Peptides against a protein of PDB entry 6DSZ. Designs and how they scored, part 358

Target 1, 361 residues: chain A of PDB entry 6DSZ
Amino acid sequence: NYVVTAQKPTAVNGCVTGHFTSAEDLNLLIAKNTRLEIYVVTAEGLRPVKEVGMYGKIAVMELFRPKGESKDLLFILTAKYNACILEYKQSGESIDIITRAHGNVQDRIGRPSETGIIGIIDPECRMIGLRLYDGLFKVIPLDRDNKELKAFNIRLEELHVIDVKFLYGCQAPTICFVYQDPQGRHVKTYEVSLREKEFNKGPWKQENVEAEASMVIAVPEPFGGAIIIGQESITYHNGDKYLAIAPPIIKQSTIVCHNRVDPNGSRYLLGDMEGRLFMLLLEKEEQMDGTVTLKDLRVELLGETSIAECLTYLDNGVVFVGSRLGDSQLVKLNVDSNEQGSYVVAMETFTNLGPIVDMCV

## One batch from the design tools (peptide; made by RFdiffusion4, then SolubleMPNN)

Design b2_p30_7_s1 (from b2_p30_7, 13 letters changed)
Fold by OpenDDE base, seed 1:
Structure b2_p30_7_s1 (fold): chain B 361 residues (1-361), chain A 30 residues (1-30)
Amino acid sequence: as target 1 above (361 residues)
Amino acid sequence: SEEEKKYLEELEKKLKEEEEKKKLEELLEE
């Protein structure tokens, strides 16, 4: 009996940072196909805590903290539409990952969207939103006592959603999305009524954005609004203010991932298809009334890494670069550039052995 | 497009059928 030790998947398809193991611990969670790896971020590097096998390929992995929780919970959606909310529980040396809630969110209606599964969480933890099928937006209300994830669908008139996020600072849960129609790509907002199970008109829209607008970043307060990333341009809109930049450096390769560095949304990491790492900076203008507005957007090239599938800022200028195509990396962002003009130094590299074809022999 | 309109109309119909079914299930669980 040759126990073919099934090689562990090494290709990263998602990563998130938060406080999952405790309120004090900073964690890195890495999705590798059907596996979830949980690390504690330490001054010495990544300390492995637990690996968890999932009942399918992880399609969505998001940390969120409901009101009154001391630590983050983990939402996972698989490619087979199995949803769960996970909690880390430690009792002495015993470590358990508890399923607080689960459900299957597959519908028999609708066409699966070509751009795949999008899962988002309201910043106020009122709901989870799922774009699974064209013309549908699925809502999972977040209630503390629900062991079963009950979902409902809302009709979405816009069939070709490219990306969607929940906005910050909204009285009602509000989505912002890029969609495509025969006239081009557009940005729209909707308020989500849990009560009426419908969309209401959102606070703003922007028609005719860049034709290759591909990503929405929800910006936290005090700025609010959203950043729209295209191939040639980066735009900001919050209903009152619009700013656009077209830095030539981003035209060389498509931005494919992003991660917020500062809690206030002042800085974001951007990764492109060539493994270039950028910093997007939101420059503040303080108004006389104490309001903070966006003055300008700036993009800086930091250096080169492995081609990122996902990025997550850890702490102290350390970034995890999750790669599907190459080796994943821990990199340090330095204040000063090296002789080559790079601010990026590789600290650790995690060898990617490629897609392990599970040959079930 | 006409195809997209038809798709959305079919979705609306199915959504309504699912809502009616859920209401019926809720009434049967009471």
Scores: peptide ipSAE 0.383, ipTM 0.840, DockQ to the pose 0.007
Fold by OpenDDE base, seed 4:
Structure b2_p30_7_s1 (fold): chain B 361 residues (1-361), chain A 30 residues (1-30)
Amino acid sequence: as target 1 above (361 residues)
Amino acid sequence: SEEEKKYLEELEKKLKEEEEKKKLEELLEE
């Protein structure tokens, strides 16, 4: 009996960085279909800590740190709508992944959205938001004592949501989303009332954004607001300030992923469909009162990598490029370009063996 | 579109039915 060792999935469909194993450890978490891989980021590279099998394909994977937690918790949603909050526990050499909460968030109502599952967490850890179905926004309140993931739906009038994020620095949890209607694509904000279980009018909206606006990036304080990524343009809006750039270099290929480099949101990595890696820079203006405002946006081409499904900045200019279509990479960002004008050096490559065709025999 | 309008009308109906069911369940647990 040849035990066909089922090949482990190699295609990356998500990655996140944070402090999951301890308060001090920097971790890289990689989603490969039903598999979660946990690494510690070290000066020597990635140290494997644990691999975890999930009860379904990972659709959402987000780290978050509720008030009073010393380390990050992990939210996972599967493609079968199984939600869980995971905690890493180590006792000597014993490593356990503890399920703090779980639930199924599948509805019998609504049409599954064509753009797939979107899961987001409020930066203040008040709630998780889920766009699963057209015309619905699901909310999971985050409560410390709640072992059961309770969820409720809010009606969303905008049926064709392209992307959604929670904004930073809002008194109430506030979403910002790109949606499409017959007139084009637009950006809107809503406040989420946990008490009334409804949307209130958000602080701002922007009608008639670029027709191919596809991504929302929530910008931390001090800037606040959001970045909207299109095919031809990158725009910033925070309710008071609007800024748009149309760098010709981004027109060549669609930007498909992003990751924040700096905690203050001054830099973002952008990856396109050709494997080009960009840096988006938010230039600050310091006012006399000590407030920081956005002065300008700039995009710089860093170099080429594998086609990123996800990007995560680790530390010290090291970036993990999670690829679904190609080999995943660990790359170094240099301050100086090489002779070819590239700032990117591949450090390690992780072979993608392609889709495991489950031959049902 | 007419299709979107019908979808929203059906969605509203189902949401209302779920809320009514939940209220009934809450009343039966009291």
Scores: peptide ipSAE 0.387, ipTM 0.836, DockQ to the pose 0.007
Fold by OpenDDE base, seed 3:
Parts: C-alpha cells; structure tokens; sequence
Structure b2_p30_7_s1 (fold): chain B 361 residues (1-361), chain A 30 residues (1-30)
C-alpha cells in the first residue's frame, strides 16, 4: 500500500498582501493550485494562520475592502469559474473562513481567451470585472446583501484583450486594457455602466503602443492613469499626460509580473523571465496649483531572485517572490548595494517540489 | 478574419438569447 502522501502543492500561482485577518494584521495570502495559505507578516517572518482548500485551481485572487468593512475581503475565482468572496472570522481560538457570496460565472457562450482568466476589482468596490471569453467582459456587481454573485456580460468589441485593469479616480468604473488587432496593440478605456449594462466611451485611448505591450498597471491618485509594460518600453498615460521610456535593461527579458510598493503608486516591483527584480519609479512634479503630475519614469535593477509568477511587497523592504518554476523567496530590499551591485538579499527560501499534476481522473 | 466574424456573429446571437433568458428568469422570481 503506497500511501501516496498527497504532497501539498508548492508551486505558487498567485500571492496578495493586505489586511484579511484583521484591520491591523498584514497578511500574505498565497495561492498554490487549489490551496490558499494565509500568513500574518511579523517582524520574525511569516506566521501561518490558516490553510484553505478551494473547489478548484485558483485563477484569480484579489483582496478588496468595500466601504464600511474594517478589513479586506478576498475574491477568488477558480479555473472552473467558481467565484466566491471570503471573509476571515476569528472568535477566540476558532478561525473560520466564511463565504460571504458565491456563484458560478461560467458561460455557455464565448471562446475561452488564450491569455487565460483575468479578474479585476474596481478600486471603489462597485464591481468585479472578468475577462473570461473573447469578446465578453463579465461584470459582477458588488452588493453587500447579495449572497449570490450575479453576473452579466458586456459585449467587448476588442476580441484580443491582453490585459485589463480598473482605473483609479474615475466617477464611473473605468477599465483600461491593452488589446491586439491587425494594426498592432492599442490601449483603450471604457466606462462600465451598471445600469445600462454597457460600455461607454472612456476618458482616453492610445493607439499603436509597443507590439509586445503585455501588462496594464492602474496607478492610484494623485497620478492616476495607467502604466503599460512592454518588452522594450514602459509607458504612462492618464488622458492628459503621456510619457514613455525605453530602458535598455528591460529588453533582455520579458517582464511578467508587477506589484505596487507605495500606496500612492510611486514605486512598483517588476519581475522578468530571468528572475531579475526591478524597481519602477514614478518621479513626481508638484505644480503651482498643488496638483501632482508625473515628471519621469525610471527603472532600477535591484537584483536577481527566483523567477516570479507573482510579487508582493510586504513591509520594511521585504518582498515575497512567489515562484511557479523555482523556489519562492522572502527577500529584503536594501538601500545600499552589495559588492555585486545587488540590492536584494534572500531571507528565506521555500522549496518548490515541482508542479503537482492534479491527475484529474 | 472570416472565422472571427463568424465567432462574433454567433457570440452576439447567444448573448442576446442569454439576456432574454435572464430577463425571463428575473420576471419569474418576482
């Protein structure tokens, strides 16, 4: 009797940081296939709190805080299109993960998109957006009293969406997306009307971005707008200002993940396919009227890590590097470089035993 | 492409059918 000890999945396919267990606790949440791991970030490192088995591979994992909530809620979408909103509750020593809402968001229509599932949450928590199928954008309205996640589809004219985010500081929920057509890649924005269940014209567009533009980063206020990451260039656009840089260092390997460091969007971590870790810096310019505008973009090479599937800044220069292909790491960002010119020091390494092929029998 | 055009036409048709079905379900729940 070979007891196949079901090895726990070790490959990380998602990670997020927020305040899930309490308003005060900083949490790291790690998705490992069907498993969610919840940690509290402490000065001593990661303290495990709970592990949760999900009803399928986690495809989307996002923290969000609706108005009036003291702590973050967790949105999860599985690869089988099971959606849920989870809440952490603790009563003494008893820890419970409560499903606030759930639903299946699978359509019988549409072709699954080649770039996979994209899930995004409006910064004002008005809706969840899902790009699941080509030519559709699914909306889940966020209502406090609804235990059932009801969704609707909006027709998206652009078939080949590469990435999509909700923008910050918009009166109506506004998406910004990179799409491909026969003329190249472009950036477009749409306002989402919950009432009419349609797209309205967004505040701006940028035609003919870099051919390999692959990621959208929504930038918080005061900057607003979005960053578009390409193979050769990084661009910023907010409707009024456009800025592009083409730092030679990013041409060597494709940037594949990002994470915001500062709440105001002044800094972002970028990870590439070689495990290089970069800092993207937004230099501010204060106008005479007190408005803050983007002056410049700068990229700095911090060092090398495991190849990141996901990055998340924790606190005090500590970053979790979630890796699917290699070992996940806790790394420290230092102000000063070492003798090799690296600002990155590995603090802890989490052995990846490889992809657990869930043999779906 | 012709394939994309066909896909879009089928998608638009099915989307309308789902919207009509959903409206009917909502009316039956009231």
Amino acid sequence: as target 1 above (361 residues)
Amino acid sequence: SEEEKKYLEELEKKLKEEEEKKKLEELLEE
Scores: peptide ipSAE 0.393, ipTM 0.844, DockQ to the pose 0.008
Fold by OpenDDE base, seed 5:
Structure b2_p30_7_s1 (fold): chain B 361 residues (1-361), chain A 30 residues (1-30)
Amino acid sequence: as target 1 above (361 residues)
Amino acid sequence: SEEEKKYLEELEKKLKEEEEKKKLEELLEE
């Protein structure tokens, strides 16, 4: 009997930062296949708090704070379509992860989308949106007293959705998505009516974006709108303003992940398939009326890291680089470059022992 | 494409069947 000591998964497939353990604690949450690791971010580094086994591979992991919650809740969706909302509860030294709500969101209808599972949360915590199947958008209304996650489907005319996000600052929950049709890739918006269980026309659309447009970033107020990341271009649109850049440096390798650095959406980290780390900067212009508009977009190469599957800014210029293919890292962003022109210094490296072939025994 | 058209027609049919089933279940729980 070879007790194959099932090595703990080391490949990272998701990471998020927020206030999960308390309102004051900064947490890093790391998804490693079926495992959730919870850390407190300290001046000395990452302090492990708890590890949680999930009933399947984590496909979506998002923090959100409903109105009247003192700390963030965690939404998890597994690759087997098990959804849950988790709360951290501490009572003295006793630490519990409480399931506030759960449900299975699998449908017997529709074709699973080739681009995989997408899960998003409305910034005002009105709903969760799920793109699981072609031609469907699943909505989970967020209600405080609902222990059972009820979902409904809305018909989505666009079959080939590439990425989708909820926008900020919208009176109704509004999605922005990149989709592909025979004419190319496009960006569209829809308002989601919870009452009528349908889509209404969104505030804007952008036809004929870059053919390789792959990611949507929702930008918070005061800018609002969305950033669309392509292979060769980065575009911004908010309904009133359009701006596009094509920095030659991003053409060398595909951007594969992003993370917001500033709460106001002034800066984003971008990671490419070569492990290059970029800063995307939104330059503001203050108008005479006190309105803030986007003046320009700029991309700066910060340095090189492990190939990121996910990125998350922690605090004080520290970034967690979650890697599936290589070692995960804590890196420090410096104000000044080194002799090689890099602003990135590796602080800690977490060895990836390779893909644990899930031998389901 | 013809395949996409067929998929959409089948999807719309199944959605209606699920909605009708759900309404019936809701009426039986009342």
Scores: peptide ipSAE 0.383, ipTM 0.836, DockQ to the pose 0.007

Design b2_p30_7_s2 (from b2_p30_7, 14 letters changed)
Fold by OpenDDE base, seed 5:
Structure b2_p30_7_s2 (fold): chain B 361 residues (1-361), chain A 30 residues (1-30)
Amino acid sequence: as target 1 above (361 residues)
Amino acid sequence: SAEDEKYLKELVEELKKKEEERRRAEEEAE
């Protein structure tokens, strides 16, 4: 009897930060294949709270706070298209992860997209959007009383969506996406009508963006709009203002992940395929009338880390670097550089024992 | 290199130009 002690997965494939356990607790949630790890962020480091086994590989993991909720809920989508909304409940020392809603969102007909599963949540918590298949955008309306996640599809004319996000500050849920056609890559917006179950024309579009534009970052109010990250350029657009930069330093390696540092969207962490960590800064200008305008974009190299699959800013300059290929890390961002010009100091390293090849025999 | 910096500046200006052309085309279509 070979007791194959199933080693717990160590490779990180997703991470999020928010207030899942309580309104006051800062949590780090880590996805490791089928395993969800929940931590409380403390001054002393990460305190483990709970581990949860999922019914499949976690493909999407997003925190969201519907109106009237005291703490964040967790949306999970698995690689087998099982969707759930989870709530943390604590009663004394008893900790329960409650499934508020669940559903299978697999379609019988559809080509799975080559860029994989994308799951996004409207900032106002009106809906979840899913890009699972080419030419389809799946919508899950968010209703507090709905225990069954019912989804519908909207036809998307753009077959090759690269990335998609919901925008902030929109009267109707509005998506912004990068897509590819025979003419190149483009950015487009659509309003999503829950009533009519269709797309309406969005507030803006940008045709012929950089050929390697790969990521969309939705920018919070007051600026709104989106950041588009390419191989060579970073652009901002909100329908009124456009900014573009092409910092030479980002050309060397593809940016593969990002995370917002400031709630107002003033700073973002960027990680590339070489493990370089950058800060993207939205430079503001105060006008004489007291209005704040976005002046410029700037990128700074912070230092090197493990190759990030995901990044999440915790607090006080502490960042979790979730790595699939290397060791995950807690790193500290310093104001002053070291002798090597790095602003990054490793605080803790989490050994990656490699991918558990689940030999599904 | 100085050539890379020039190329990247030209790329930014091309992107700005394309956006300005788009904006004008939308304003003319309204």
Scores: peptide ipSAE 0.097, ipTM 0.693, DockQ to the pose 0.021
Fold by OpenDDE base, seed 4:
Structure b2_p30_7_s2 (fold): chain B 361 residues (1-361), chain A 30 residues (1-30)
Amino acid sequence: as target 1 above (361 residues)
Amino acid sequence: SAEDEKYLKELVEELKKKEEERRRAEEEAE
């Protein structure tokens, strides 16, 4: 009896950092197909805490902290449209992952979007938004006492949404998205009315952005607004202020992932299809009244890593590079460059054994 | 190349122009 030890998936398809195990612990959560790995980030490195099997491929994995929760909750959506909210509970040595809420959010109608599943959470934890199908935006209201994730759809006139995020600092939950129509790519905002279950006009729009605009980054307060990443340009808009840069260095390869480094949105990691790691910096200007305004955007090449599917800044300049195509890495960002001009040093490498072809027999 | 830098500058200028045109159109519609 050859016990074929089913090789665990090693390709990373998502990662997130937060305080899932406790308010004090810093955690790295890694999605590897149907597996969720939970680590505590320590001074000595990653300490494994728990591995959880999911009932499907993880498509969305986001941490969020509703008002009155002491630690983050985890939202997971599977590729089969099973949604759940998970809570970590520890009692002595006993560790349980509790399902706080669950539901299936599959629609019988609608075309699955070619750009895949997008799941986003309102920064104020009012709702979860899902782009699952063209022309539909699904909303899951977040209620503390609701064990059943109920969703409703709002019709999107924009059929080809490329990326979408919730904005920060909005009175109502507000989405910002890049979409494509026959005239090109555009950015639009909508307010989401939970009461009326409809979109209202958002605070701003930007028509005719770069043709290859592909990602939206929501910027926290005080700046607010969004960063739009293209092939050749990076733009910022918040309704009042517009900035655009076209750094030559990003033109060489498509930026495919990002992660916020600073809680205030001053810095973002960017990863491209060649495994180049960049820092996007929001340059600030202090006003005479002590207010800080956004002055400019800057991009710096940090170095090379494995091709990132996802990036997450941990702490102390340590970054987890989650790779689907290559080995995942822990890397250290240094203040000073090496002789080759790289600020990146690999600390640990996690071998990717390739996609486990689930041979459905 | 210098040509690439010129192109990228022109791209930024075009993006800024489009945004300014949009802003004016919104201000005229209010």
Scores: peptide ipSAE 0.281, ipTM 0.830, DockQ to the pose 0.021
Fold by OpenDDE base, seed 2:
Structure b2_p30_7_s2 (fold): chain B 361 residues (1-361), chain A 30 residues (1-30)
Amino acid sequence: as target 1 above (361 residues)
Amino acid sequence: SAEDEKYLKELVEELKKKEEERRRAEEEAE
């Protein structure tokens, strides 16, 4: 009897940080194929709390806090279109992961998008948005008492959506997305009417962005708007202000992931396909009326890490680098560079034993 | 304004070209 100790997945395909176990605990949640690992971030490092098996490969993993919740809830969507909202519950020494809501959001008709599954949550927790199929935007209304996740589709005229986010500070839920047509790539916004189950015209659009524009970052208030990341350029737009930079340093490798450092969206981590770690900085200008506007964008090279599939800023300059292709890392961001000009120091490395070929037995 | 967006886009594209020209000139000088 060869006890094939089924080697646990080590490749990271998603990570998020928030307050899932309690309001006070800072958590790191790591997706490794079908496995969810939950850690508490401590001064001594990552303390494991729970491991959870999921009913499929995790495709979307997002923390959100509905109004009146003391801690974050976890939205998960699997590659098989199983959606759930999870809650962490501790009762003494007993730790339970409770499913608050679940549903299957698969459509019988639709072409799965070539760019894969995108899942986003409205910052005001009004809805979840899903881009699963070309020409469709799926909406899951967030209601407190609904154990069954019900979804509906809104038709997108834009068939080739590259990335999509909900914007901050919008009266109605508003999406911002990069799409491709025969003329190139463009940015557009739509308001989402939950009542009418349709799109209304959004506050702004930007036609003919960079041909390789690949990511949308929604910027929180006071700036608002979105950052669009391309191969050669980074742009900001909020409907009033437009700003673009083309730092030479980002041309060497494609930026593939990002994470917000500051709650106000003043800084973002960027990771590229070579494992370079950057800081994107939003420089503020205070107007005479007390309004804060974006003055400039700046990119700084911090150093090198494993090739990030996902990044998450924890606390005190510590970053988790989730890697699918290499070893995942905890890294420290220093204020001063080392002798090599790097601001990054590896604190801990988590060996990646390679892709577990799910032999479907 | 849409005019400002166009102007800034054109400026960024011009800067990109100048940087590429600079890089090529540096590579040819080695």
Scores: peptide ipSAE 0.005, ipTM 0.302, DockQ to the pose 0.035
Fold by OpenDDE base, seed 1:
Structure b2_p30_7_s2 (fold): chain B 361 residues (1-361), chain A 30 residues (1-30)
Amino acid sequence: as target 1 above (361 residues)
Amino acid sequence: SAEDEKYLKELVEELKKKEEERRRAEEEAE
């Protein structure tokens, strides 16, 4: 009897940071195929709290805090379209992960999008948005008392959505997305009406963005708006202000992931396909009226890491680099560069044994 | 945390200085 010790998956396909275990604890949550790992971030490193088996590959993992919640809730969507909202509960030494709500959001009709599953949460926690199928935007209203995640579809005229986010500071839930049509790639916004179950015209659009525009970053207030990342350019737009940069250093490799460092959206980590780690900086200009506007965008090379599938800033310059292709890392950003000009030092490395082919025995 | 904000501020300020130094060196080499 070969006890095939089922090796735990090691390839990381998602990571998030927040306050999941308590209001005070800083947590790192790591998705490794069907496994969710929960850590507490400490001065000594990552303390494991719990591992949770999911009923499918984790496709979306997002923390959110509804009004009146003391800590974050976790939204998970699997590749089989099983959605759940999870809560951490601890009673003495007993740790439980409670399903507050669940549902299957699969449609019987629709073409699965080639760019895969996108799941986003409105910053004001009014809804979850899902791009699962071409020409459809699925909405899950967030209701505290609803144990069953019910969704409805809104038709998208734009069939080829590349990326989508909810914007901050909008009276109604507003999405910003990059889409492709025969004329090129464009950015558009829509307001989402829960009442009418339709899209209304959004606050702004930008036609004919860079042909390889691939990511949308929603920027918090006071800046608002969005960052659009391409192969050659990074652009900002908020309806009133437009800025674009084309730093030569980003042309060398495609940026594939990002993470917000500051709550106010003044800094972002960017990772490319070569494992280069960048800091994107939003420079502020304070106007005479006390309004804060974006002065400039800047990209700085920090150093090299494993090729990131996901990045998350923890605390005190510590970053978790979740890698699918290589070893995941805990890295420190130093104020002073080393002799090679790198600001990045690996603190811990987590060996990736490769994709465990789930041999369903 | 306040310590994190301080740390990140210092890091950004250092990165700014280095970029300005790089830019000046490029301008002096042309």
Scores: peptide ipSAE 0.268, ipTM 0.758, DockQ to the pose 0.847

